# Ledger of designs, part 24: peptides against a protein of PDB entry 4IGA

Target 1, 116 residues: chain A of PDB entry 4IGA
Amino acid sequence: KRVLIVDDAAFMRMMLKDIITKAGYEVAGEATNGREAVEKYKELKPDIVTMDITMPEMNGIDAIKEIMKIDPNAKIIVCSAMGQQAMVIEAIKAGAKDFIVKPFQPSRVVEALNKV

## One batch from the design tools (peptide; aimed at target 1 I92 V101)

Design b1_p20_4_s3 (made by RFdiffusion4, then SolubleMPNN; from b1_p20_4, 11 letters changed)
Fold by OpenDDE base, seed 4:
Structure b1_p20_4_s3 (fold): chain B 116 residues (1-116), chain A 20 residues (1-20)
Amino acid sequence: as target 1 above (116 residues)
Amino acid sequence: SAIEEKHEKVRKLVEELLSK
């Protein structure tokens, strides 16, 4: 399966890419904010999206809402930081299928990828 | 750990939401 990685931090995208590829998934592409995520989703039609919550231009929750308008069956895993429990819940209500917490634990990332 | 406990609480809430 092909994964679109969305995060404004290059270091985070790199770490996630390493985990995803080592788990046998393909990286469809990367996005650095919510607006770009929506554009890349249309362009790349990925199987799965990993979506950072806090980003410039457009945050992850708004990006989830826009992607769900495009594809109600989108498989989105939200990536959260410590202290973002309420935002995770909001992301799930917006249509996200699972969540992972930063700093990334490879086993949790793989588990989420396999579940959606 | 305390961190895992917090994560588990969130996972439980998410599971409940996804089950609806």
Scores: peptide ipSAE 0.209, ipTM 0.747, DockQ to the pose 0.513
OpenDDE base, seeds 1, 2, 3, 5: peptide ipSAE 0.202, 0.202, 0.206, 0.165; ipTM 0.743, 0.742, 0.742, 0.720

Design b1_p20_4_s4 (made by RFdiffusion4, then SolubleMPNN; from b1_p20_4, 8 letters changed)
Fold by OpenDDE base, seed 5:
Structure b1_p20_4_s4 (fold): chain B 116 residues (1-116), chain A 20 residues (1-20)
Amino acid sequence: as target 1 above (116 residues)
Amino acid sequence: SEIDKKMAEVQALVEELLAK
Protein backbone atom coordinates (compact mmCIF):
# COMPACT_ATOMS: atom_id res chain seq x y z
CA LYS B 1 0.00 0.00 0.00
CA ARG B 2 1.03 3.60 -0.69
CA VAL B 3 1.18 6.24 2.05
CA LEU B 4 0.99 10.03 1.80
CA ILE B 5 2.94 11.68 4.65
CA VAL B 6 1.66 15.08 5.82
CA ASP B 7 3.67 17.14 8.34
CA ASP B 8 5.19 20.62 8.28
CA ALA B 9 8.33 19.35 10.04
CA ALA B 10 10.95 17.85 7.72
CA PHE B 11 12.40 15.73 10.51
CA MET B 12 9.01 14.21 11.28
CA ARG B 13 8.40 13.38 7.62
CA MET B 14 11.81 11.71 7.52
CA MET B 15 11.05 9.67 10.63
CA LEU B 16 7.66 8.55 9.32
CA LYS B 17 9.15 7.68 5.94
CA ASP B 18 11.68 5.41 7.64
CA ILE B 19 9.01 3.66 9.71
CA ILE B 20 6.63 3.28 6.78
CA THR B 21 9.23 1.87 4.39
CA LYS B 22 10.70 -0.52 6.97
CA ALA B 23 7.18 -1.84 7.57
CA GLY B 24 6.90 -2.76 3.88
CA TYR B 25 4.75 0.15 2.72
CA GLU B 26 5.53 2.54 -0.12
CA VAL B 27 5.69 6.31 0.34
CA ALA B 28 3.44 7.84 -2.31
CA GLY B 29 4.56 11.37 -1.50
CA GLU B 30 4.83 14.13 1.08
CA ALA B 31 2.94 17.32 1.96
CA THR B 32 3.92 20.17 4.30
CA ASN B 33 0.49 21.68 5.00
CA GLY B 34 -3.20 20.90 4.68
CA ARG B 35 -3.64 22.49 1.26
CA GLU B 36 -0.75 20.47 -0.15
CA ALA B 37 -2.22 17.36 1.48
CA VAL B 38 -5.52 17.81 -0.35
CA GLU B 39 -3.75 18.49 -3.64
CA LYS B 40 -1.44 15.50 -3.24
CA TYR B 41 -4.33 13.22 -2.33
CA LYS B 42 -6.07 14.12 -5.59
CA GLU B 43 -2.86 13.65 -7.55
CA LEU B 44 -1.46 10.50 -5.97
CA LYS B 45 -4.61 8.75 -4.73
CA PRO B 46 -2.74 7.09 -1.85
CA ASP B 47 -4.12 4.18 0.12
CA ILE B 48 -3.28 5.72 3.51
CA VAL B 49 -2.52 9.22 4.84
CA THR B 50 -0.55 10.15 7.94
CA MET B 51 -1.76 13.61 8.99
CA ASP B 52 -0.31 16.25 11.30
CA ILE B 53 -2.76 18.72 12.87
CA THR B 54 -0.91 21.97 13.56
CA MET B 55 0.22 23.26 10.18
CA PRO B 56 0.27 26.61 8.38
CA GLU B 57 -2.11 27.47 5.50
CA MET B 58 -4.57 24.70 6.40
CA ASN B 59 -4.65 22.62 9.58
CA GLY B 60 -5.00 18.86 9.67
CA ILE B 61 -8.65 18.82 10.73
CA ASP B 62 -9.69 20.87 7.72
CA ALA B 63 -7.48 18.74 5.48
CA ILE B 64 -9.20 15.58 6.75
CA LYS B 65 -12.60 17.09 5.97
CA GLU B 66 -11.57 18.07 2.46
CA ILE B 67 -10.01 14.68 1.73
CA MET B 68 -13.15 12.93 2.97
CA LYS B 69 -15.17 14.98 0.47
CA ILE B 70 -12.88 13.68 -2.28
CA ASP B 71 -12.86 10.11 -0.99
CA PRO B 72 -15.29 9.08 1.75
CA ASN B 73 -13.31 5.86 2.12
CA ALA B 74 -10.00 7.61 2.78
CA LYS B 75 -7.83 5.99 5.45
CA ILE B 76 -6.31 8.79 7.54
CA ILE B 77 -4.10 8.28 10.59
CA VAL B 78 -3.49 11.43 12.64
CA CYS B 79 -0.02 11.86 14.12
CA SER B 80 0.15 14.92 16.39
CA ALA B 81 1.53 16.37 19.61
CA MET B 82 -1.96 17.78 20.25
CA GLY B 83 -3.39 14.75 22.04
CA GLN B 84 -6.12 16.41 24.10
CA GLN B 85 -9.45 14.58 24.18
CA ALA B 86 -11.23 17.40 22.36
CA MET B 87 -8.75 17.23 19.48
CA VAL B 88 -8.98 13.44 19.24
CA ILE B 89 -12.77 13.63 19.12
CA GLU B 90 -12.64 16.35 16.48
CA ALA B 91 -10.23 14.36 14.30
CA ILE B 92 -12.30 11.17 14.46
CA LYS B 93 -15.49 13.15 13.85
CA ALA B 94 -13.84 14.62 10.75
CA GLY B 95 -13.13 11.12 9.46
CA ALA B 96 -9.76 9.97 10.82
CA LYS B 97 -9.40 6.26 11.56
CA ASP B 98 -6.71 6.60 14.25
CA PHE B 99 -4.87 9.18 16.35
CA ILE B 100 -1.25 8.77 17.40
CA VAL B 101 0.27 11.13 19.96
CA LYS B 102 3.77 12.53 19.55
CA PRO B 103 6.23 11.38 20.70
CA PHE B 104 5.28 7.95 19.43
CA GLN B 105 6.72 4.47 19.24
CA PRO B 106 7.40 3.14 15.73
CA SER B 107 5.37 0.02 16.52
CA ARG B 108 2.30 2.18 17.16
CA VAL B 109 2.53 3.64 13.66
CA VAL B 110 2.95 0.18 12.13
CA GLU B 111 -0.05 -1.14 14.04
CA ALA B 112 -2.14 1.77 12.77
CA LEU B 113 -1.03 1.19 9.18
CA ASN B 114 -1.94 -2.48 9.40
CA LYS B 115 -5.32 -1.86 11.05
CA VAL B 116 -6.93 0.79 8.85
CA SER A 1 5.58 6.96 32.05
CA GLU A 2 3.22 9.86 31.50
CA ILE A 3 3.80 9.60 27.75
CA ASP A 4 2.88 5.92 27.77
CA LYS A 5 -0.27 6.63 29.75
CA LYS A 6 -1.29 9.39 27.35
CA MET A 7 -0.77 7.12 24.35
CA ALA A 8 -2.90 4.41 25.95
CA GLU A 9 -5.66 6.87 26.85
CA VAL A 10 -5.82 8.22 23.30
CA GLN A 11 -5.85 4.72 21.84
CA ALA A 12 -8.72 3.73 24.12
CA LEU A 13 -10.65 6.88 23.22
CA VAL A 14 -10.23 6.21 19.49
CA GLU A 15 -11.50 2.66 19.90
CA GLU A 16 -14.50 3.89 21.85
CA LEU A 17 -15.35 6.52 19.24
CA LEU A 18 -15.01 4.15 16.28
CA ALA A 19 -17.18 1.54 17.98
CA LYS A 20 -20.15 3.93 18.15
Scores: peptide ipSAE 0.529, ipTM 0.894, DockQ to the pose 0.919
OpenDDE base, seeds 1, 2, 3, 4: peptide ipSAE 0.226, 0.220, 0.231, 0.224; ipTM 0.773, 0.770, 0.764, 0.761

Design b1_p20_5 (made by RFdiffusion4)
Pose (drawn by RFdiffusion4):
Structure b1_p20_5 (pose): chain A 116 residues (1-116), chain P 20 residues (1-20)
Amino acid sequence: as target 1 above (116 residues)
Amino acid sequence: IEERQEEIKKLVEEVQEELE
């Protein structure tokens, strides 16, 4: 399965890419903010996206809304430090299928990839 | 971290059920 990794932190993108490839998934590309995430999603058409929330330019909530418009069947797992109840509700309402709060353990990322 | 993830997972399931 091809995965687009979306996060403005170079280190997080690096450690997610490592976890996803070792778990048997193919990293399809990376994006560093919400606008690029929508741009890459259109270009790459990944099976799954990992989505940070706090990003410059456009946040993860808006990027989720943008990708769900491009593709109502997009499969998105949020991976964010913004683990408040209101943010989880907002991400799920926007269309994300799962939510993982940072710092997270790597096995939770794997089960989220499987789930979607 | 695992306990926090279990709480978040439960909250996601509850929110998804309310949206059904």

Design b1_p20_5_s1 (made by RFdiffusion4, then SolubleMPNN; from b1_p20_5, 8 letters changed)
Fold by OpenDDE base, seed 2:
Structure b1_p20_5_s1 (fold): chain B 116 residues (1-116), chain A 20 residues (1-20)
Amino acid sequence: as target 1 above (116 residues)
Amino acid sequence: MDERQKEIDELVEKIKEELE
């Protein structure tokens, strides 16, 4: 399965790429903001998306909503430092399948990838 | 699993059930 990694932090994208590839998944591509995420989703048609929330141009919640319009069956896993209850609720209601708070354990990311 | 993620996991499941 192919994963689109969305995060404005280059270090985080690299970390997720390592976890994803070691788990046997392929990285379809990367996006640094919500607008790029939507564009890359259309272009690459990934199987799974890892989505940050706090990003410039377009935040992760809005990106989730836009991707869900494109593909109601999209499989989106949120990975965010903002683990407040309100944010979790907002993300899941927007269509995300899972929510992982930073800093996270790599095994939890793998669990999410395998479950969606 | 750390307590932060445990709480989030429980909340996620709760919300999903409510959305069914």
Scores: peptide ipSAE 0.746, ipTM 0.943, DockQ to the pose 0.807
OpenDDE base, seeds 1, 3, 4, 5: peptide ipSAE 0.746, 0.741, 0.743, 0.745; ipTM 0.941, 0.941, 0.942, 0.942

Design b1_p20_5_s2 (made by RFdiffusion4, then SolubleMPNN; from b1_p20_5, 6 letters changed)
Fold by OpenDDE base, seed 1:
Structure b1_p20_5_s2 (fold): chain B 116 residues (1-116), chain A 20 residues (1-20)
Amino acid sequence: as target 1 above (116 residues)
Amino acid sequence: MDKRQEEIEKLVEEVKKELE
């Protein structure tokens, strides 16, 4: 399966790329903000998306909503430092399948990838 | 397992169940 990695932090994208590839998944591409995420989703048609929340241009919640308009069957896993209950609820209601709080263990990401 | 992770996992499950 192919994964689109969305995070404004280059180091986080690198970390996720390492985890994803070691787990046997392919990286479809990367996006650095919510607007790019929506564009890349259309372009690459990934199987799974890892989505940051706090990003410039467009935040992850809005990106989830836009992607879900494009593909109601999108498989989106949120990865965020914002682990407040309200944010988790908002992300899942927007269409995300899981929510991973930063900092995370690699195994948590792998479990999420395997379950969506 | 980290307790924060467990709490979030439970919340995700609860919200998903509510949306069914």
Scores: peptide ipSAE 0.663, ipTM 0.924, DockQ to the pose 0.831
OpenDDE base, seeds 2, 3, 4, 5: peptide ipSAE 0.658, 0.649, 0.652, 0.661; ipTM 0.923, 0.922, 0.923, 0.925

Design b1_p20_5_s3 (made by RFdiffusion4, then SolubleMPNN; from b1_p20_5, 9 letters changed)
Fold by OpenDDE base, seed 1:
Structure b1_p20_5_s3 (fold): chain B 116 residues (1-116), chain A 20 residues (1-20)
Amino acid sequence: as target 1 above (116 residues)
Amino acid sequence: MDERYKEIQELVEKVKKELE
């Protein structure tokens, strides 16, 4: 399966790329903000998306909503430092399949990838 | 697995169930 990695932090994208590839998944591409995420989703048609929340241009919640308009069957895993209950609820209601709080263990990401 | 993981997972599952 191919994964689109969305995060404004280069180091986080690198971490996720390492985890994803070691787990046997392919990285479809990367996006650095929500607007780019939507564009890349249309272009790459990935199987799974890892989505940051706090990003410039467009935040992750809005990106989830836009991607879900494009593909109601999109499989989006949120990875965010914003682990407040309200944010979790909002992300899942927007269409995300899981929510991983930063900092996370690699095994948690792998579990989410395997589950969706 | 720590407490944060479990709490978030339970919340995710709860919200998903409510959306069904």
Scores: peptide ipSAE 0.601, ipTM 0.904, DockQ to the pose 0.741
OpenDDE base, seeds 2, 3, 4, 5: peptide ipSAE 0.597, 0.586, 0.586, 0.597; ipTM 0.903, 0.901, 0.899, 0.903

Design b1_p20_5_s4 (made by RFdiffusion4, then SolubleMPNN; from b1_p20_5, 9 letters changed)
Fold by OpenDDE base, seed 5:
Structure b1_p20_5_s4 (fold): chain B 116 residues (1-116), chain A 20 residues (1-20)
Amino acid sequence: as target 1 above (116 residues)
Amino acid sequence: MDKRYEEVEKLVEKVKKELE
């Protein structure tokens, strides 16, 4: 399966890439903001998306909503430092399948990838 | 594991069930 990694932080994208690859998944591509994520989803048609929330241009919640318009069956896993209850609820209602709070253990990401 | 992580996981499952 192919994963699109969305995060404005280069270090975080690198970390997720390592985890995803070691877990046996392929990295379809990367995006640094929500607008780029939507365009990359259209272009790459990934199987799974890891999505940050706090990003410039377009935040992760709006990106989730736009991707769900493109593909109602999209599999999106949120990875964010913003683990407040309200944010979790909003992300899941927008269409995300899971919400992982930063900082996270690699095993948590792998579990989420395997479960969606 | 910090209880905060477990709380998030429980909340995810709760919300998903409500959306069914």
Scores: peptide ipSAE 0.650, ipTM 0.918, DockQ to the pose 0.695
OpenDDE base, seeds 1, 2, 3, 4: peptide ipSAE 0.398, 0.413, 0.629, 0.409; ipTM 0.863, 0.866, 0.913, 0.865

Design b1_p20_6 (made by RFdiffusion4)
Pose (drawn by RFdiffusion4):
Structure b1_p20_6 (pose): chain A 116 residues (1-116), chain P 20 residues (1-20)
Amino acid sequence: as target 1 above (116 residues)
Amino acid sequence: LEEHIEEELEKVEEQQEENL
């Protein structure tokens, strides 16, 4: 399965790419903010996206809304430090299929990839 | 949708407790 990794932190993108490839998935590309995420999603058409929330330019909520418009069947797992109830509700309402709060353990990322 | 939100909130809570 091809995965687009979306996060403005170079270190997080690096450690997610490492977990996803070792778990048997193919890293399809990376994006560093919400607008790029929508741009890459259109270009790459990944099977799954990992999505940060707090990003410059456009946040993860808006990126989720943008990708769900491009593709109503997009499969998105949020991976964010913004683990408040309101944010989880907002991400799920926007169309994300799963939510992982940072700091997270790597096994949770794997089960989220499987789940979608 | 509400049930799915609830399941996701429980998972987030479990992760937060494990971090303590």

Design b1_p20_6_s1 (made by RFdiffusion4, then SolubleMPNN; from b1_p20_6, 9 letters changed)
Fold by OpenDDE base, seed 5:
Structure b1_p20_6_s1 (fold): chain B 116 residues (1-116), chain A 20 residues (1-20)
Amino acid sequence: as target 1 above (116 residues)
Amino acid sequence: MEKEIEEALKKVEEQLKELE
């Protein structure tokens, strides 16, 4: 399966890329904001998306909503420092399948990838 | 949707407990 990684932080994208690759998945591509995420999803048609929330241009919640319009069967895993209940509820309502709080253990990401 | 929210909140709570 192919994964699109969305995060404005280069270090975080690198970390996720390592985890995803070691878990036997392929990295389809990367995006640094919600607008790029929507464009890359349309272009690459990945099987899974890891999605940050706090990003410039377009935030992760809006990106989830736009991706779900393109593909209502999209598999999106949120990975964010914002672990407040209100944000979790908003992400799931938007269409996310899972929510991972930063900082995280690599095993938590692998479990999410395997279950969506 | 309500069930999915409940499951997500549970996972987040468990993860936050491990970070404390």
Scores: peptide ipSAE 0.659, ipTM 0.928, DockQ to the pose 0.856
OpenDDE base, seeds 1, 2, 3, 4: peptide ipSAE 0.656, 0.656, 0.650, 0.634; ipTM 0.928, 0.928, 0.927, 0.924

Design b1_p20_6_s2 (made by RFdiffusion4, then SolubleMPNN; from b1_p20_6, 8 letters changed)
Fold by OpenDDE base, seed 5:
Structure b1_p20_6_s2 (fold): chain B 116 residues (1-116), chain A 20 residues (1-20)
Amino acid sequence: as target 1 above (116 residues)
Amino acid sequence: MEKEIEEALKKVEEQLEELK
């Protein structure tokens, strides 16, 4: 399966890329904001998306909503420092399948990838 | 949707407890 990684932080994208690759998945591509995420999803048609929330241009919640319009069967895993209950509820209502709080253990990401 | 929210909240709570 192919994964699109969305995060404005280069270090976080690198970390997720390592985890995803070691778990036997392919990295389809990367995006640094919600607008790029929507464009890359349309272009690459990945099997899974890892999605940050706090990003410039377009935030992760809006990106989830736009991706779900393109593909209502999209598999989106949120990965964010914003672990407040209100944000979790908003992400799931938007269409996310899972929510991972930063900082995280690599095993938590692998479990999410395997279950969506 | 309600069940999915409940499961997501539970996982987040578990993860936050492990970080303490």
Scores: peptide ipSAE 0.685, ipTM 0.937, DockQ to the pose 0.859
OpenDDE base, seeds 1, 2, 3, 4: peptide ipSAE 0.677, 0.683, 0.683, 0.669; ipTM 0.935, 0.937, 0.936, 0.934

Design b1_p20_6_s3 (made by RFdiffusion4, then SolubleMPNN; from b1_p20_6, 8 letters changed)
Fold by OpenDDE base, seed 5:
Structure b1_p20_6_s3 (fold): chain B 116 residues (1-116), chain A 20 residues (1-20)
Amino acid sequence: as target 1 above (116 residues)
Amino acid sequence: MEEEIEKALKKVEEQLEELE
């Protein structure tokens, strides 16, 4: 399966890329904001998306909503420092399948990838 | 949807407890 990684932080994208690759998945591509995420999803048609929330241009919640319009069967895992209940509820209502809080253990990401 | 939200909240709570 192919994964699109969305995060404005280069270090976080690198970390997720390592985890995803070691878990036997392929990295389809990367995006640094919600607008790029929507464009890359349309272009690459990945099997899974890891999605940050706090990003410039377009935030992760809006990106989830736009991706779900393109593909209502999209598999999106949120990975964010914002672990407040209100944000979790908003992400799931938007269409996310899982929510991972930063900082995280690599095993938590692998479990999410395997279950979506 | 409600069940999915409850499950997600539980996972986040468990993860936060491990970080404390």
Scores: peptide ipSAE 0.568, ipTM 0.904, DockQ to the pose 0.860
OpenDDE base, seeds 1, 2, 3, 4: peptide ipSAE 0.561, 0.537, 0.567, 0.517; ipTM 0.902, 0.896, 0.904, 0.891

Design b1_p20_6_s4 (made by RFdiffusion4, then SolubleMPNN; from b1_p20_6, 8 letters changed)
Fold by OpenDDE base, seed 5:
Structure b1_p20_6_s4 (fold): chain B 116 residues (1-116), chain A 20 residues (1-20)
Amino acid sequence: as target 1 above (116 residues)
Amino acid sequence: MEEKIKEVLEKVEEQKKELE
């Protein structure tokens, strides 16, 4: 399966890339904001998306909503420092399948990838 | 949807406890 990684932080994208690759998944591509995420989803047609929330241009919640319009069967895992219950509820209502709080253990990401 | 929200909230709270 192919994963699109969405995060404005280069270090976080590198970390996720390492975890995803070691878990036997392929990295389809990367995006640095929600607008790029939507464009890359259309272009790459990934199987899974890891999505940050707080990003410039377009936030992760809006990106989830736009991706779900394109593909109602999209598999999106949120990875964010914004772990408040209200934000988790909003992300799931938007269409996300899981929510991982930063900082996280690699095993939590692998579990999410395997279960979506 | 409500059941899914409950499931994910539980996972988030478990993860937060591990971070504390």
Scores: peptide ipSAE 0.720, ipTM 0.943, DockQ to the pose 0.849
OpenDDE base, seeds 1, 2, 3, 4: peptide ipSAE 0.718, 0.718, 0.710, 0.718; ipTM 0.942, 0.942, 0.940, 0.942

Design b1_p20_7 (made by RFdiffusion4)
Pose (drawn by RFdiffusion4):
Structure b1_p20_7 (pose): chain A 116 residues (1-116), chain P 20 residues (1-20)
Amino acid sequence: as target 1 above (116 residues)
Amino acid sequence: SKYELALELYEEGQEELEEL
């Protein structure tokens, strides 16, 4: 399965890419903010997207809304430090299929990739 | 519902943070 990794932190993109490839998935590309995420999603048409929330330019909630418009069947797992109840509700309402709060353990990322 | 699913995920996230 091809995965687009979306996060403005170079380190997080680096450690997610490492986890996803070792778990048997193919990294399809990376994006560093919400607008790029929508741009890459259109270009790459990944099977799954990992999505940060706090990003410059456009946040993860808006990027989720943008990708769900491009593709109502997009499969998105949020991976964010913004683990408040209101944010989880907002991400799920926007269309994300799963939510992982940072700091996270790597096995949770794997089960989220499987789940979608 | 999406609301119930969000609550479940929130609670699970809090449990994982406590374990850390």

Design b1_p20_7_s1 (made by RFdiffusion4, then SolubleMPNN; from b1_p20_7, 6 letters changed)
Fold by OpenDDE base, seed 5:
Structure b1_p20_7_s1 (fold): chain B 116 residues (1-116), chain A 20 residues (1-20)
Amino acid sequence: as target 1 above (116 residues)
Amino acid sequence: SKEEYALELYKRNQEELKEL
């Protein structure tokens, strides 16, 4: 399966790329903000998306909503430092399948990838 | 429901953060 990695932090994208590839998944591509995420989803048609929340241009919640308009069956895993209860609820209601809070253990990401 | 699921995830995440 192919994964689109969305995060404005280069080091986080690198970390996720390592986890994803070691788990046997392929990295479809990367995006640094919500607008790029939506565009890359259309272009790459990934199987799974890892989505940050706090990003410039377009935040992760809005990106989730836009991707869900494109593909109601999209599999989105949020990975964010914004782990407040209200944010988790908002992300899941928007269409995300899981929500991982930063900092996290690699095994948590792998579990999410395998379950969505 | 989505809200109940989200609350479960939140609780899980909080517990995992304590373990780090």
Scores: peptide ipSAE 0.782, ipTM 0.963, DockQ to the pose 0.988
OpenDDE base, seeds 1, 2, 3, 4: peptide ipSAE 0.775, 0.782, 0.778, 0.777; ipTM 0.961, 0.963, 0.962, 0.962

Design b1_p20_7_s2 (made by RFdiffusion4, then SolubleMPNN; from b1_p20_7, 7 letters changed)
Fold by OpenDDE base, seed 2:
Structure b1_p20_7_s2 (fold): chain B 116 residues (1-116), chain A 20 residues (1-20)
Amino acid sequence: as target 1 above (116 residues)
Amino acid sequence: SKEEEALKLYKENQEELKKL
């Protein structure tokens, strides 16, 4: 399966890329903000998206909503430091399948990838 | 419900953070 990695932090994208690749998944591409994520989703047609929340241009919640309009069956895993209850609720309501809080164990990401 | 699902996930995340 192919994964689109969305995070404004280059370090985090690199970390996720390593985890995703080691787990046997392919990285379809990367996006640095929500608008770019929506564009890349249309272009790359990934199987899974890892989505940050706090990003410039367009935040992760809005990106989730836009992607869900494009593909109601989109498999989106949120990966964010914003793990407060209200944010988790908002992300799941928007259509996310899972929510991983930073900092995280690599195994948590692998479990999420395998489950969606 | 989605909210119940999220609440469960939130609690699980809190427990996961304790393991770090």
Scores: peptide ipSAE 0.506, ipTM 0.906, DockQ to the pose 0.958
OpenDDE base, seeds 1, 3, 4, 5: peptide ipSAE 0.461, 0.458, 0.494, 0.486; ipTM 0.892, 0.891, 0.903, 0.900

Design b1_p20_7_s3 (made by RFdiffusion4, then SolubleMPNN; from b1_p20_7, 8 letters changed)
Fold by OpenDDE base, seed 3:
Structure b1_p20_7_s3 (fold): chain B 116 residues (1-116), chain A 20 residues (1-20)
Amino acid sequence: as target 1 above (116 residues)
Amino acid sequence: SAEEKALELYKKNQEALKEL
């Protein structure tokens, strides 16, 4: 399966890329904000998306909503430092399948990839 | 429901953080 990685931090994208590839998945591409995420989703048609929340231009919640309009069957895993209960609720209501809080262990990401 | 799922995930994440 192919994964689109969305995060404004280069280090985090690198970390996720390492975890994803070691787990046997392919990286379809990367996006640095919510606007790019929506565009890349249309272009690359990935099987899974890892989505940050706090990003410039367009935040992750809005990006989830836009992607769900394009593909109601989209498989989106949120990965964010904003692990408050209210934020988790908002992400799930928007259409996310899972929510991982930063910092995380690689096994948590692999579990999410395998379950969505 | 979305809220029930979110609460479950929240608790799961809180427990995971303790293992770091």
Scores: peptide ipSAE 0.613, ipTM 0.932, DockQ to the pose 0.903
OpenDDE base, seeds 1, 2, 4, 5: peptide ipSAE 0.593, 0.588, 0.578, 0.584; ipTM 0.928, 0.927, 0.926, 0.927

Design b1_p20_7_s4 (made by RFdiffusion4, then SolubleMPNN; from b1_p20_7, 6 letters changed)
Fold by OpenDDE base, seed 2:
Structure b1_p20_7_s4 (fold): chain B 116 residues (1-116), chain A 20 residues (1-20)
Amino acid sequence: as target 1 above (116 residues)
Amino acid sequence: SKEEEALKLYEENQKALEEL
C-alpha cells in the first residue's frame, strides 16, 4: 500500500517515512500543508494518508474534509500534537479513521497503518 | 457513534502518552 505523508515539519515527514517504509509500505509522496495534501491526493491516489493538523495554508481538519469529498473511502490517520478531546472528536467526525498523538511510539503508527 | 469512537481514542491516547 502507498502512503501520502502530510506534515509541515520536515523532520516529522522523515520520521514517518522511516516508520512507514520499515513496516513494508511505500511512500506515495509528501505534502507540507493541507492544500498540497488535497492536490497530492488527487494526483497520487494514495491508499493511506497520514495527516498533521496544524499547518499553514490549510489545516488538517479542512484537508480531511476536502479529501473525503474527493474520495469518501479515503483512509486517513491523523498524527498530531493536538491531542485534545475536542480535536480528536473533530477529526473523527471529519472522516479520519484513527488519531495518533505526538509524541508516539513507532508501533502505534504501524498498528494504525495495518488496521485502516 | 463518532463521538463515542473519538472519546475512546482520546482515552487510549492519554494512556499511551503516560506510558512513554
Scores: peptide ipSAE 0.454, ipTM 0.889, DockQ to the pose 0.980
OpenDDE base, seeds 1, 3, 4, 5: peptide ipSAE 0.404, 0.430, 0.440, 0.436; ipTM 0.873, 0.881, 0.886, 0.883

Design b1_p20_8 (made by RFdiffusion4)
Pose (drawn by RFdiffusion4):
Structure b1_p20_8 (pose): chain A 116 residues (1-116), chain P 20 residues (1-20)
Amino acid sequence: as target 1 above (116 residues)
Amino acid sequence: IEERQEEIKELVEKVQEELE
């Protein structure tokens, strides 16, 4: 399965890419903010996206809304430090299929990739 | 971390059921 990794932190994108490839998934690309995430999603058409929330330019909520418009069947797992109830509700309402709060353990990322 | 993830998981499941 091809995965687009979306996060403005170079270190997080690096660690997620490492977890995803070792778990047997193919990293399809990376994006560093919400606008790029929508741009890459159109270009790459990944099977799954990992989505940070706090990003410059456009946040994860808006990027989720943008990708769900491009593709109503997009499969998105949020991976964010913004683990408040309100944010989880907002991400799920926007269309994300799962939510992992940072700092996270790597096995939770794997089960989220499987789940979607 | 695992307990926090369990709480978030339950909250996601509850929100998804409410949206059904």

Design b1_p20_8_s1 (made by RFdiffusion4, then SolubleMPNN; from b1_p20_8, 8 letters changed)
Fold by OpenDDE base, seed 5:
Structure b1_p20_8_s1 (fold): chain B 116 residues (1-116), chain A 20 residues (1-20)
Amino acid sequence: as target 1 above (116 residues)
Amino acid sequence: MDKRYEEIQKLVEKVKKELE
C-alpha cells in the first residue's frame, strides 16, 4: 500500500517516511500544506494519508474535508501535536479514520496503518 | 506507552459510532 505523507515539518516527514517504509508500506509522495495534500491526492491516488493539522495555506481539517469530497472512502490518519479532545472530534467528524498525538511511538503509527 | 494513546483511541471509537 502507498502512503501520502502530509506535514509542514521536514523532520516529521522524514520520521514518518522511515516508520512507513520499515513497516512494509511505500511512500507515494509528500505534501507540506493542506492545498498541496489535496493536489497530491488527486495526482498520486494513495491508499493512505498521514495528515498534520497545523499547516500554512490550508490546515489539515480543511484538507481532510476536501480529500473526502474527492474520495469518500479515503483512509486518513491524523498525526498532530494538537491532541485536544475537540480537535480529535473535529478530525474524525471531517472523515479521518484515526488520530495520533505527537510525540508518538513508531508502533502507534504502524498499528494505525495496519488498521485502516 | 503513553496513556494518551488509549484515551484518544477511545474517543475516536466513540465519535465513529456516533457518526453511524
Scores: peptide ipSAE 0.585, ipTM 0.903, DockQ to the pose 0.800
OpenDDE base, seeds 1, 2, 3, 4: peptide ipSAE 0.583, 0.573, 0.558, 0.558; ipTM 0.902, 0.898, 0.896, 0.894

Design b1_p20_8_s2 (made by RFdiffusion4, then SolubleMPNN; from b1_p20_8, 8 letters changed)
Fold by OpenDDE base, seed 5:
Structure b1_p20_8_s2 (fold): chain B 116 residues (1-116), chain A 20 residues (1-20)
Amino acid sequence: as target 1 above (116 residues)
Amino acid sequence: MDERHEEVQKLVEKVKEELK
């Protein structure tokens, strides 16, 4: 399965790429903000998306909503430092399948990838 | 990891159930 990695932090994208590839998944591409995420989703048609929340141009919540308009069956896993209950609830209501709080263990990401 | 992660996981499942 192919994964689109969305995060404004280069080091985080690198970390996720390493985890994803070692787990046997393919990286479809990367995005650095919500607008790029939406466009890349249309272009690449990934199987799974890892989504940051706090990003310039368009935040992760809005990106989730836009992707869900494109594909109501999209499989989105949020990875964010903003683990407040309100944010978790908002992300899941927007359509995300899981929410992983930063910092995280690689195994948590792998479990999420396998479960969605 | 820590308690925060477990709490978030429980919350995710709760919200998903409520959306059904």
Scores: peptide ipSAE 0.683, ipTM 0.934, DockQ to the pose 0.818
OpenDDE base, seeds 1, 2, 3, 4: peptide ipSAE 0.682, 0.680, 0.674, 0.680; ipTM 0.933, 0.932, 0.932, 0.933

